# Designs tried in a protein design run: peptides against a protein of PDB entry 3VZA. Part 27

Target 1, 98 residues: chain A of PDB entry 3VZA
Amino acid sequence: RVERLCKSKELFEERLGLEIRRIHNEQLQFIFRHIDHKDPDKPYMFTLSINEQGDYEVTSCTPPLDCISEFQLKVRETNNFSAFIANIRKAFTALSFK
Target 2, 62 residues: chain B of PDB entry 3VZA
Amino acid sequence: AAYVTQLYYKISRIDWDYEVEPARIKGIHYGPDIAQPINMDSSHHSRCFISDYLWSLVPTAW

## One batch from the design tools (peptide; made by RFdiffusion4, then SolubleMPNN)

Design b1_p11_4_s4 (from b1_p11_4, 7 letters changed)
Fold by OpenDDE base, seed 1:
Structure b1_p11_4_s4 (fold): chain B 98 residues (1-98), chain C 62 residues (1-62), chain A 11 residues (1-11)
Amino acid sequence: as target 1 above (98 residues)
Amino acid sequence: as target 2 above (62 residues)
Amino acid sequence: RQARLAALDAE
């Protein structure tokens, strides 16, 4: 099982171009790569926590996204975590063309 | 590791086939209504194309 | 710590 879990993580990291890390202060760090086809190793990242009210809260975003606050609101309303992450990647992709 | 792999599934809804050769990207994407197979030869595509394709399977509707 | 992170998975 441990071997399978390790392989699973590696496959997701490479194929989705998404690394997920548990970091200090009870946060998750999401690191996207494979966004810019001209620079596939360039990272696009954000950190996420659960605040005292129990809501998702984006604690950092690099590079910054104008839409991140709206997405935070939407995920709180819909609880659609998958769409939340996918929309952030979509926004990073759009940003890479500018 | 278990928690993180669970997050990957929560996000992507993809289940990989772990028994195929490394160059074969094979699995199943579970959409809300239908399940679709994934079957790609990674040697035929760039890393960015593969990632973009897989993410295209994930609905962005809230 | 684990309880808060688990909330991300539990939702």
Scores: peptide ipSAE 0.124, ipTM 0.939, DockQ to the pose 0.277
Fold by OpenDDE base, seed 2:
Structure b1_p11_4_s4 (fold): chain B 98 residues (1-98), chain C 62 residues (1-62), chain A 11 residues (1-11)
Amino acid sequence: as target 1 above (98 residues)
Amino acid sequence: as target 2 above (62 residues)
Amino acid sequence: RQARLAALDAE
């Protein structure tokens, strides 16, 4: 099972171009790659935590996204975590063309 | 590791086929209404294309 | 720490 879990993580990381790390201060770091076709290894990342109120909170975003605060609001309202992550990737993709 | 892999499924709704050769990207995407197969030859596509394609399967509607 | 991170998965 451990081997399968490791393989699963590796497949997701490579195929989705998304690395997820558990980091200090009870946060998750999401690192997107494969965003810029001209520079596939360029990372686009954000960190996420659960704040004192129990809500999702984006604690950092690099590069910055103007829409990130709106997405944070949306995920709090809808609890659609999948759409939250997917929309962030979409936003990073759009940013890579500018 | 289990927690993170659970997150990947929560995000993507993809279940990989772990029994195929490494060059084959095979799995199932579980959408809200229907499950769709994934079956790609990775050697025919760039990493970016593959990722873009897979993410295109994930609904962005809130 | 573990509990708070677990909440992400629980959402």
Scores: peptide ipSAE 0.125, ipTM 0.940, DockQ to the pose 0.275
Fold by OpenDDE base, seed 5:
Structure b1_p11_4_s4 (fold): chain B 98 residues (1-98), chain C 62 residues (1-62), chain A 11 residues (1-11)
Amino acid sequence: as target 1 above (98 residues)
Amino acid sequence: as target 2 above (62 residues)
Amino acid sequence: RQARLAALDAE
């Protein structure tokens, strides 16, 4: 099982270009790569936590996204975590075209 | 590790086929209506194309 | 830490 879990994580990281890390202060860090086709290794990242009220909270976003606060509201309303992450990636992709 | 892999599934709704050769990207995407197979030869595509393609499978409607 | 991450996982 451990071997399968390790392989699964590696496949997701490479194929989705998404690394997920558990970091201090009870947060998750999401690191997107493969966003900019001219610079595939350039990271686009944000951190996420559950606040004291139990709501999703974006604690950082690099580079910054104007839409991130709206997405935070949307995920709180819909609980559609998949769409939340996918829309952030879409926004980072749009940003990479400048 | 289990938590993170579960999170990947929660996000992507993809289940990989772990028994195929590394160059073969094979799995199943479980969309809201029907499941669709994934079957790509990674040697034919860039890393960015592969990622973009897989993410295109994930609905962005809230 | 585990409680908050568990909540994230449960959503």
Scores: peptide ipSAE 0.132, ipTM 0.939, DockQ to the pose 0.275; fails the geometry check
Fold by OpenDDE base, seed 3:
Structure b1_p11_4_s4 (fold): chain B 98 residues (1-98), chain C 62 residues (1-62), chain A 11 residues (1-11)
Amino acid sequence: as target 1 above (98 residues)
Amino acid sequence: as target 2 above (62 residues)
Amino acid sequence: RQARLAALDAE
């Protein structure tokens, strides 16, 4: 099981270009790579927590996204975590073309 | 590790086939309507293309 | 910590 879990994590990291880290202050860090085709290793990151009200809260975003606050609202409304992450990646992708 | 892998599934809805050769990206994407197979040769694509393709499977509709 | 992060797994 442990071996499978390790392999699974590695496959997701490489194939999705997404690293997920559990970091201090009870946060998750999401690190996207493979966004910029000209610089595949360039990281695009955000951190996420659950606030005292139990809502998703983006605590940082690098580079900053104008839409991140709206996405935070949308995920709170819909609880569609998958769409939340996917839309953030989409936004980072769009930003990489600027 | 289990928590993180669960997050990956929650996000992507992808289940990998772990019994294939490393260069073969094989799995199943579980969409809301139908499950679709994933089967591609990673040696024929860039890392960015692969990621973009896989993420394209994930709906962005809220 | 674990309980807080576990909320992300909630449907």
Scores: peptide ipSAE 0.119, ipTM 0.939, DockQ to the pose 0.279

Design b1_p11_5_s1 (from b1_p11_5 with S1P A10P)
Fold by OpenDDE base, seed 5:
Structure b1_p11_5_s1 (fold): chain B 98 residues (1-98), chain C 62 residues (1-62), chain A 11 residues (1-11)
Amino acid sequence: as target 1 above (98 residues)
Amino acid sequence: as target 2 above (62 residues)
Amino acid sequence: PFEKLFEPVPK
């Protein structure tokens, strides 16, 4: 089971180009790669926490996204975490075509 | 590892086939209505194309 | 704090 879990994580990281890390202060860091086809290893990332009210809160976003505050509102309203992450990736992709 | 793999499934709704050779990307995407098989030869595509394709399976509607 | 992300996916 442990072996499969490790393999699963590696497959997701490579195939989705998404790394997820636990970082200080009870936060999650999401690191997207494979966004810029001309620079596949260029990271696009954001950090997420649960605030004292129990709501998702984006604590950082690099590079910055104008839409991130709207997405934070949407995920709080819908609790659709999948759409939240997918929309952020979509926004990063659009940004890569600057 | 269970923590993060659960999160990956919650995000992508993809379940991989772990018994195939590394160059074969096989799995199942569980959409909101129907399940779709995934079966790609990774040697035929760039890393970015593969990721873009897989993410295209994930609905962005809230 | 992210326990909510690991709850069973609702139907």
Scores: peptide ipSAE 0.181, ipTM 0.938, DockQ to the pose 0.564
Fold by OpenDDE base, seed 4:
Order: C-alpha cells, then structure tokens, then sequence
Structure b1_p11_5_s1 (fold): chain B 98 residues (1-98), chain C 62 residues (1-62), chain A 11 residues (1-11)
C-alpha cells in the first residue's frame, strides 16, 4: 500500500500538474504547473489554512488573483473543495494568457 | 502519503490504473452523474495538454 | 486542522 500511495502521488503531480505540500503554521501549499504552455514549469501557487472559526482561508496567492476572495467565499458557502481548486486553476490559466 | 492521495481524489475524483505501462494514462473519473474512463497515450500529447484535459473533467460549478 | 477536507460533502 505504501508503494502504491507513493506512485499515486507521483502520478497526480505529473498528470495534474499539481503539487500539494504541508507547510509551516498548519497550512497547505498548492503549486500548479503546466499552466503556461510556453513555460510548463512556471509555478502558480496559493496557500490555504483553516482559521479559528474552522473556515478555509487563503493566506497567499502568487501570482495574485482578483477572484480569489470570491472563491474563498464560495467554498465556505458550498464546501465544494473540488470546484474551489478547479476554479483557481482556471483563473491561473486565464491569467497566463495575459 | 495517504492524506495527500485522499486530497487528490477529493479534488479530481480520478482513480488511476496502476497496472498499465508508464506511457499509458489510464483511469476512471467519477463525475457526479457518471463514471468516465480515461485512456490516453501520453507520448501523443504535451504535458500541458494532458493536464488541461484532465482538469477539464473536473466540474467548476459551485 | 484540515480534517474537514475529508468530511462528506453535503448533498
């Protein structure tokens, strides 16, 4: 199972172009790649925490997204974490076209 | 790694087929209504195209 | 702290 889990993580990272890291202060870092077809390794990232109220809170976003505050509100309302991440990737993709 | 893989599934709803050759991207996407197979030859596509395609399977409706 | 990520999504 451990070997399978390691392989699974690697496949997701490569195929989705998404790396997930646990970082300091009980946060998760989401790093998207494969966004810019002209620069596939260019990272687009955000960090996420759970605040004292138990709500998702975006603590950083690089590059910045105008829509990130709205997405944070939406995920709190809907609890649709999948749509939250997918919409962020969609927004990063749009940003890559400048 | 269980935590991370669980999170990937929560996000993508994809389950990979781990028994196929490395160049074959095979799995199942479990959408809200139907399950759809994934079966791609990675040698025929760029990394960006593959990622874009897989993410296109993930609904963005809240 | 991220245990809520593994809670069932309300339907």
Amino acid sequence: as target 1 above (98 residues)
Amino acid sequence: as target 2 above (62 residues)
Amino acid sequence: PFEKLFEPVPK
Scores: peptide ipSAE 0.192, ipTM 0.940, DockQ to the pose 0.384
Fold by OpenDDE base, seed 1:
Structure b1_p11_5_s1 (fold): chain B 98 residues (1-98), chain C 62 residues (1-62), chain A 11 residues (1-11)
Amino acid sequence: as target 1 above (98 residues)
Amino acid sequence: as target 2 above (62 residues)
Amino acid sequence: PFEKLFEPVPK
């Protein structure tokens, strides 16, 4: 089971180009790669926490996204975490086309 | 490990087939309406294309 | 703290 779980994590990281890390102060870091086809290893990342009210809160975003505050509002309203992450990736992708 | 894999599933709704050869990307995407099989030869695509394709399966409607 | 993410999805 442990071996299967490790393999699963590796497959998701490579195929989705998404790494997820637990970092200090009870936060999650989401690191997207495979965004820029000309620079596949370039990271696009954000960090997420749950605030004292129990709501999702984006604590950092690199590079910054103008839409991130709206997405934070939307995920709080809908609780659609999947759409939240997918929309962030979509926004990073759009940003890569400078 | 179980924690992060469950998170990946919550995000992507993808379940991989772990018994196939490494070059085969095989699994199932569980959309809101129907389940859709995934079956790709990774040697035919770039890493970026594969990621873009898989993410295209994930609905962005709130 | 992120147990909220693992709550069952309502139908």
Scores: peptide ipSAE 0.181, ipTM 0.938, DockQ to the pose 0.467
Fold by OpenDDE base, seed 3:
Structure b1_p11_5_s1 (fold): chain B 98 residues (1-98), chain C 62 residues (1-62), chain A 11 residues (1-11)
Amino acid sequence: as target 1 above (98 residues)
Amino acid sequence: as target 2 above (62 residues)
Amino acid sequence: PFEKLFEPVPK
């Protein structure tokens, strides 16, 4: 079972090009790769916490996204975490073309 | 760890088939009302194409 | 704080 879980993590990381880390101060770091087809290993990342009010809060975004504040509002309203992550990836993808 | 794989599923709604050969990307994407099979030969595609395709399965509607 | 993200998917 443990071996299967390890394999699962590796498959998700490679196939989705998404790495997820627990980092300091009770945060999650999301690292997207495979965004720029000319530089597949170039990372696009953001960090996330839950504030004292219990709301999702983006604590950093590299490179910065103009839409990140709106997405934070949307995920708080809808609690659709999947759409939240997918929209961020879409925004990073759009940024890679500019 | 179990928690990270659970998070990947929460995000992507993909369940992999772990018994196939490494070059085969096989699984199921569970949409809101349908389940769609995934079955790709990774040797025929770039890493970026594969990721873009898989993410295209994930709805962006809030 | 991220406990709700790691809850098992209901059967």
Scores: peptide ipSAE 0.167, ipTM 0.938, DockQ to the pose 0.618

Design b1_p11_5_s2 (from b1_p11_5 with E3S A10P)
Fold by OpenDDE base, seed 3:
Structure b1_p11_5_s2 (fold): chain B 98 residues (1-98), chain C 62 residues (1-62), chain A 11 residues (1-11)
Amino acid sequence: as target 1 above (98 residues)
Amino acid sequence: as target 2 above (62 residues)
Amino acid sequence: SFSKLFEPVPK
């Protein structure tokens, strides 16, 4: 099972171009790659925490996204974490064309 | 790590087929209505295209 | 704190 889990992680990382890391201060770092077709390894990333109120909080976003605050509000309202991550990727993708 | 793979599933709703050859991207995407198969030959596509395609399966409606 | 993300997915 451990071997399968390792393989699963690797497949997701490569196929989705998304790396997920636990970092200091109880945060999750989401690193998107495969966004810029001209530079597939260029990272687009954000960090996420749970604040003292129990709500999702984006603690950093690089490059910055104007829509990130709205997305944070939306995920708090809907608890649709999947849409949250997908919309962020969509926004990063749009940004890569500018 | 189990928690990481679980998180990937919560995000993508994809379950991979781990028994196929490495070049085959095979799995199932579980949408809100019906499950859709994934079956791609990775050698025929760029990494970016593959990722874009897979993410296109994930609904963005809140 | 991320326990809600790691709870079992309902089948």
Scores: peptide ipSAE 0.209, ipTM 0.941, DockQ to the pose 0.716
Fold by OpenDDE base, seed 1:
Structure b1_p11_5_s2 (fold): chain B 98 residues (1-98), chain C 62 residues (1-62), chain A 11 residues (1-11)
Amino acid sequence: as target 1 above (98 residues)
Amino acid sequence: as target 2 above (62 residues)
Amino acid sequence: SFSKLFEPVPK
């Protein structure tokens, strides 16, 4: 089971270009790669926490996204975490087209 | 950790086939209405194309 | 804290 879990994580990281890390102060860091086809290893990242009210809160976003506050509102309303992450990736992708 | 793979599934709704060679990207995406098979030869695509394709399977409607 | 992310999803 441990070997399967390790392999699963590696497959997701490579195929989705998404790394997930637990960081200080009970936060999750989401690191997207494979966004810019000209620079596949360039990271696009944000950090997420649960605030005192129990709601998702984006604590950082690099590079910054104008839409991140709206997405935070939407995920709180819908609890659609999948759409939340997917929309952030779509926004990062759009940003990569300068 | 188990929570990480669980989170990946929560995000992507993808279940991989772990019994194929590394170059074969095989699995199933579980959408709200249908299950879509995934079966790609990674040697035929860039890493960015593969990621873009897989993410395209994930609905963005709230 | 992130327990809500690891809750079972209804079928």
Scores: peptide ipSAE 0.216, ipTM 0.941, DockQ to the pose 0.646
Fold by OpenDDE base, seed 2:
Structure b1_p11_5_s2 (fold): chain B 98 residues (1-98), chain C 62 residues (1-62), chain A 11 residues (1-11)
Amino acid sequence: as target 1 above (98 residues)
Amino acid sequence: as target 2 above (62 residues)
Amino acid sequence: SFSKLFEPVPK
């Protein structure tokens, strides 16, 4: 099972170009790669926590996204975490075409 | 590891086939209504194309 | 704190 879990993580990381890390202060770091086709390894990142009210809170976003605050509001309203992550990736992708 | 893999499934709704050769990207995406098979030869595509394609399966409607 | 992520999705 441990071997399968490790393999699963590796497959998701490579195929989705998404790394998920637990970091200090009870945060999750989401690192997207494979965004810029000319620079596939360039990272696009955001960090996420649960605030004192129990709501999702984006604590950083690099590079910054104008839409991130709206997405934070939307995920709080809908609890659609999948759409939240996917929309962030879409926004990063759009940003790469600057 | 279980925690992270659970997150990946929550995000992507993809279940991989772990019994195929490494170059074969095979699995199932579970959408709201239908299950979409995934079956790609990774050697035929760039990493970015593969990721873009897989993410295209994930609905962005809130 | 992230137990929220593993709760059932309401819809």
Scores: peptide ipSAE 0.227, ipTM 0.943, DockQ to the pose 0.410
Fold by OpenDDE base, seed 4:
Structure b1_p11_5_s2 (fold): chain B 98 residues (1-98), chain C 62 residues (1-62), chain A 11 residues (1-11)
Amino acid sequence: as target 1 above (98 residues)
Amino acid sequence: as target 2 above (62 residues)
Amino acid sequence: SFSKLFEPVPK
């Protein structure tokens, strides 16, 4: 199973262009690549934590997204984490067109 | 690793076929209504196109 | 804690 899990992670990272890291202070870092077709390795990233109230909280976003606060509100309301991540990627994609 | 892969599934709802050749992107996307097969030849597409396509399968409705 | 990420998704 360990070998399968390692392979699974690698496939997701490459195919989705999404890397997920556990970082300090109990946070998750989400790093998107394959966003800008002219620069596929350019990273678009945000960090996420669970605050003292138990709610999702975006602690950083690079490059910044105007919509990130609204998305944080939406994911708290709906608990739709999939849509949360997908919408962030969509927003980064739109941003890459400048 | 289990933690991360579980998160990938929660996000994408994709289950890969791990037994095919590396150049073949094969799996199943489990949408809310239907399950859709994935079957691509990676040599025919850019990395960005592949990622864009796969993400297009993920609903953005809240 | 990110334990909530592993709870079932409401449908």
Scores: peptide ipSAE 0.230, ipTM 0.943, DockQ to the pose 0.453

Design b1_p11_5_s3 (from b1_p11_5, 4 letters changed)
Fold by OpenDDE base, seed 4:
Structure b1_p11_5_s3 (fold): chain B 98 residues (1-98), chain C 62 residues (1-62), chain A 11 residues (1-11)
Amino acid sequence: as target 1 above (98 residues)
Amino acid sequence: as target 2 above (62 residues)
Amino acid sequence: SFSKLFAPVPR
């Protein structure tokens, strides 16, 4: 099982270009790569926490996204975490075209 | 790292086929209405194209 | 707590 889990993580990281890390203060860091086709290893990232009310809270976003506050509201309303992450990647992709 | 793989599935709704050769990207994407097979030769595509394609399977409707 | 993200996900 451990071997399968390790392989699964590696496949997701490479194929989706998404790394997920647990960091200090009970936060998750999401690191997207493969966004800029001219610079595939360039990272686009955000950090996420759960606030005292139990709601998702974006604590950082690099580079910044104008839409991130709206997405935070939407995920709180819908609890659609998949759409939340996918929309952030879509926004980073749009930003990479400058 | 069970929590990580669970999170990846929660995000992507992809289940990989772990028994194929390393160059083959094979799996199933489970959408709300349909299940779509994934079957790609990674040697025929860039890393960015592969990622873009897989993410295109994930619905963005809230 | 991220407990709701780490619960089993239905397929």
Scores: peptide ipSAE 0.195, ipTM 0.943, DockQ to the pose 0.781
Fold by OpenDDE base, seed 3:
Structure b1_p11_5_s3 (fold): chain B 98 residues (1-98), chain C 62 residues (1-62), chain A 11 residues (1-11)
Amino acid sequence: as target 1 above (98 residues)
Amino acid sequence: as target 2 above (62 residues)
Amino acid sequence: SFSKLFAPVPR
């Protein structure tokens, strides 16, 4: 089982170009790669926590996204975490063309 | 850890086929209405194309 | 707490 779990994580990281890390103060770091086709290894990142009220809170975003506050509101309203992550990747992709 | 793979599934709704040759990207995407197969040869595509394609399967509607 | 995110996911 441990071997399968390791393989699964590796496949997701490579194929989705998404790395997920647990970091200090009970936060998750999401690192997107494969965004810029001219620089596939360039990272696009954000960190996420659950605040004292139990709500998702974006604690950092690099590079910054104008839409990140709206997305935080939307995920709190809908609890659609999948759409939340996908929309952030879409926004990073759009930013890479600027 | 198990929680990480569960999180990847929560995000992507993809289940991989782990028994195929490494160059074959094979699995199933579970959408809200229908399950759709994934089956592609990674040697025929760039890493960025593969990622873009897989993410295109994930709905962005809230 | 990320307990909700790490709860069992149906497959």
Scores: peptide ipSAE 0.204, ipTM 0.943, DockQ to the pose 0.764
Fold by OpenDDE base, seed 1:
Structure b1_p11_5_s3 (fold): chain B 98 residues (1-98), chain C 62 residues (1-62), chain A 11 residues (1-11)
Amino acid sequence: as target 1 above (98 residues)
Amino acid sequence: as target 2 above (62 residues)
Amino acid sequence: SFSKLFAPVPR
């Protein structure tokens, strides 16, 4: 099982171009790659926490996204975490076209 | 690492086939209505194309 | 705090 879990993580990281890390102060860091086809290793990142009220809170976003505050509101309303992450990636993709 | 694999599934709704050769990207995407098979030869595509394709399977509707 | 994300998802 441990071997399968390790392989699973590696497959997701490579195939989705998404790395997930636990960082200080009980936060999750999401690192997208494979966004810019001209620079596949260029990272697009955001960090996420759960605030005192128990709601998702984006604590950083690099590069910044104008839509991130709206997405934070939407995920709080819908609890659709999948759509939340997918929309962020979509926004990063749009940004990569400059 | 169980939590992170669960998180990946929560995000992508993809279940991989772990018994195939590394160059074969095989699995199932579980949408709300239809289970869509995934079966790609990674040697025929760029890493960016593969990622874009897989993410295209994930609904963005809230 | 992220327990809700790490809980098993029903299929």
Scores: peptide ipSAE 0.181, ipTM 0.942, DockQ to the pose 0.701
Fold by OpenDDE base, seed 2:
Structure b1_p11_5_s3 (fold): chain B 98 residues (1-98), chain C 62 residues (1-62), chain A 11 residues (1-11)
Amino acid sequence: as target 1 above (98 residues)
Amino acid sequence: as target 2 above (62 residues)
Amino acid sequence: SFSKLFAPVPR
């Protein structure tokens, strides 16, 4: 099972181009790659925490996204975490074209 | 990393087939209404194309 | 804190 879990993580990281890390101060870091076709390894990332009210809070976003605050509101309202992550990736993709 | 793989599933709704050759990207995407098979030869596509394709399966409607 | 991310989606 442990071996399968490791393999699963590796497959998701490579195929989705998404790495998920637990980082300091009880945060999750989401690192997207494979966004810029001209620079597939360029990272696009954000960090997420649960604030004192129990709500999702984006604590950083690099590069910054104008829409990130709206997405934070939307995920709080809908609890649709899948759409939250997918929309962030979509926004990063759009940003990569400038 | 059980919670991480669970998180990947919550995000993508993809279940991989772990018994195929490494070059074969095979699995199932579970959408709201239908389950769609994934079956790609990774040697025919760039990493970016593969990722873009897989993410295209994930609904962005809130 | 992230328990809500790992809990099943309410039905």
Scores: peptide ipSAE 0.212, ipTM 0.944, DockQ to the pose 0.522

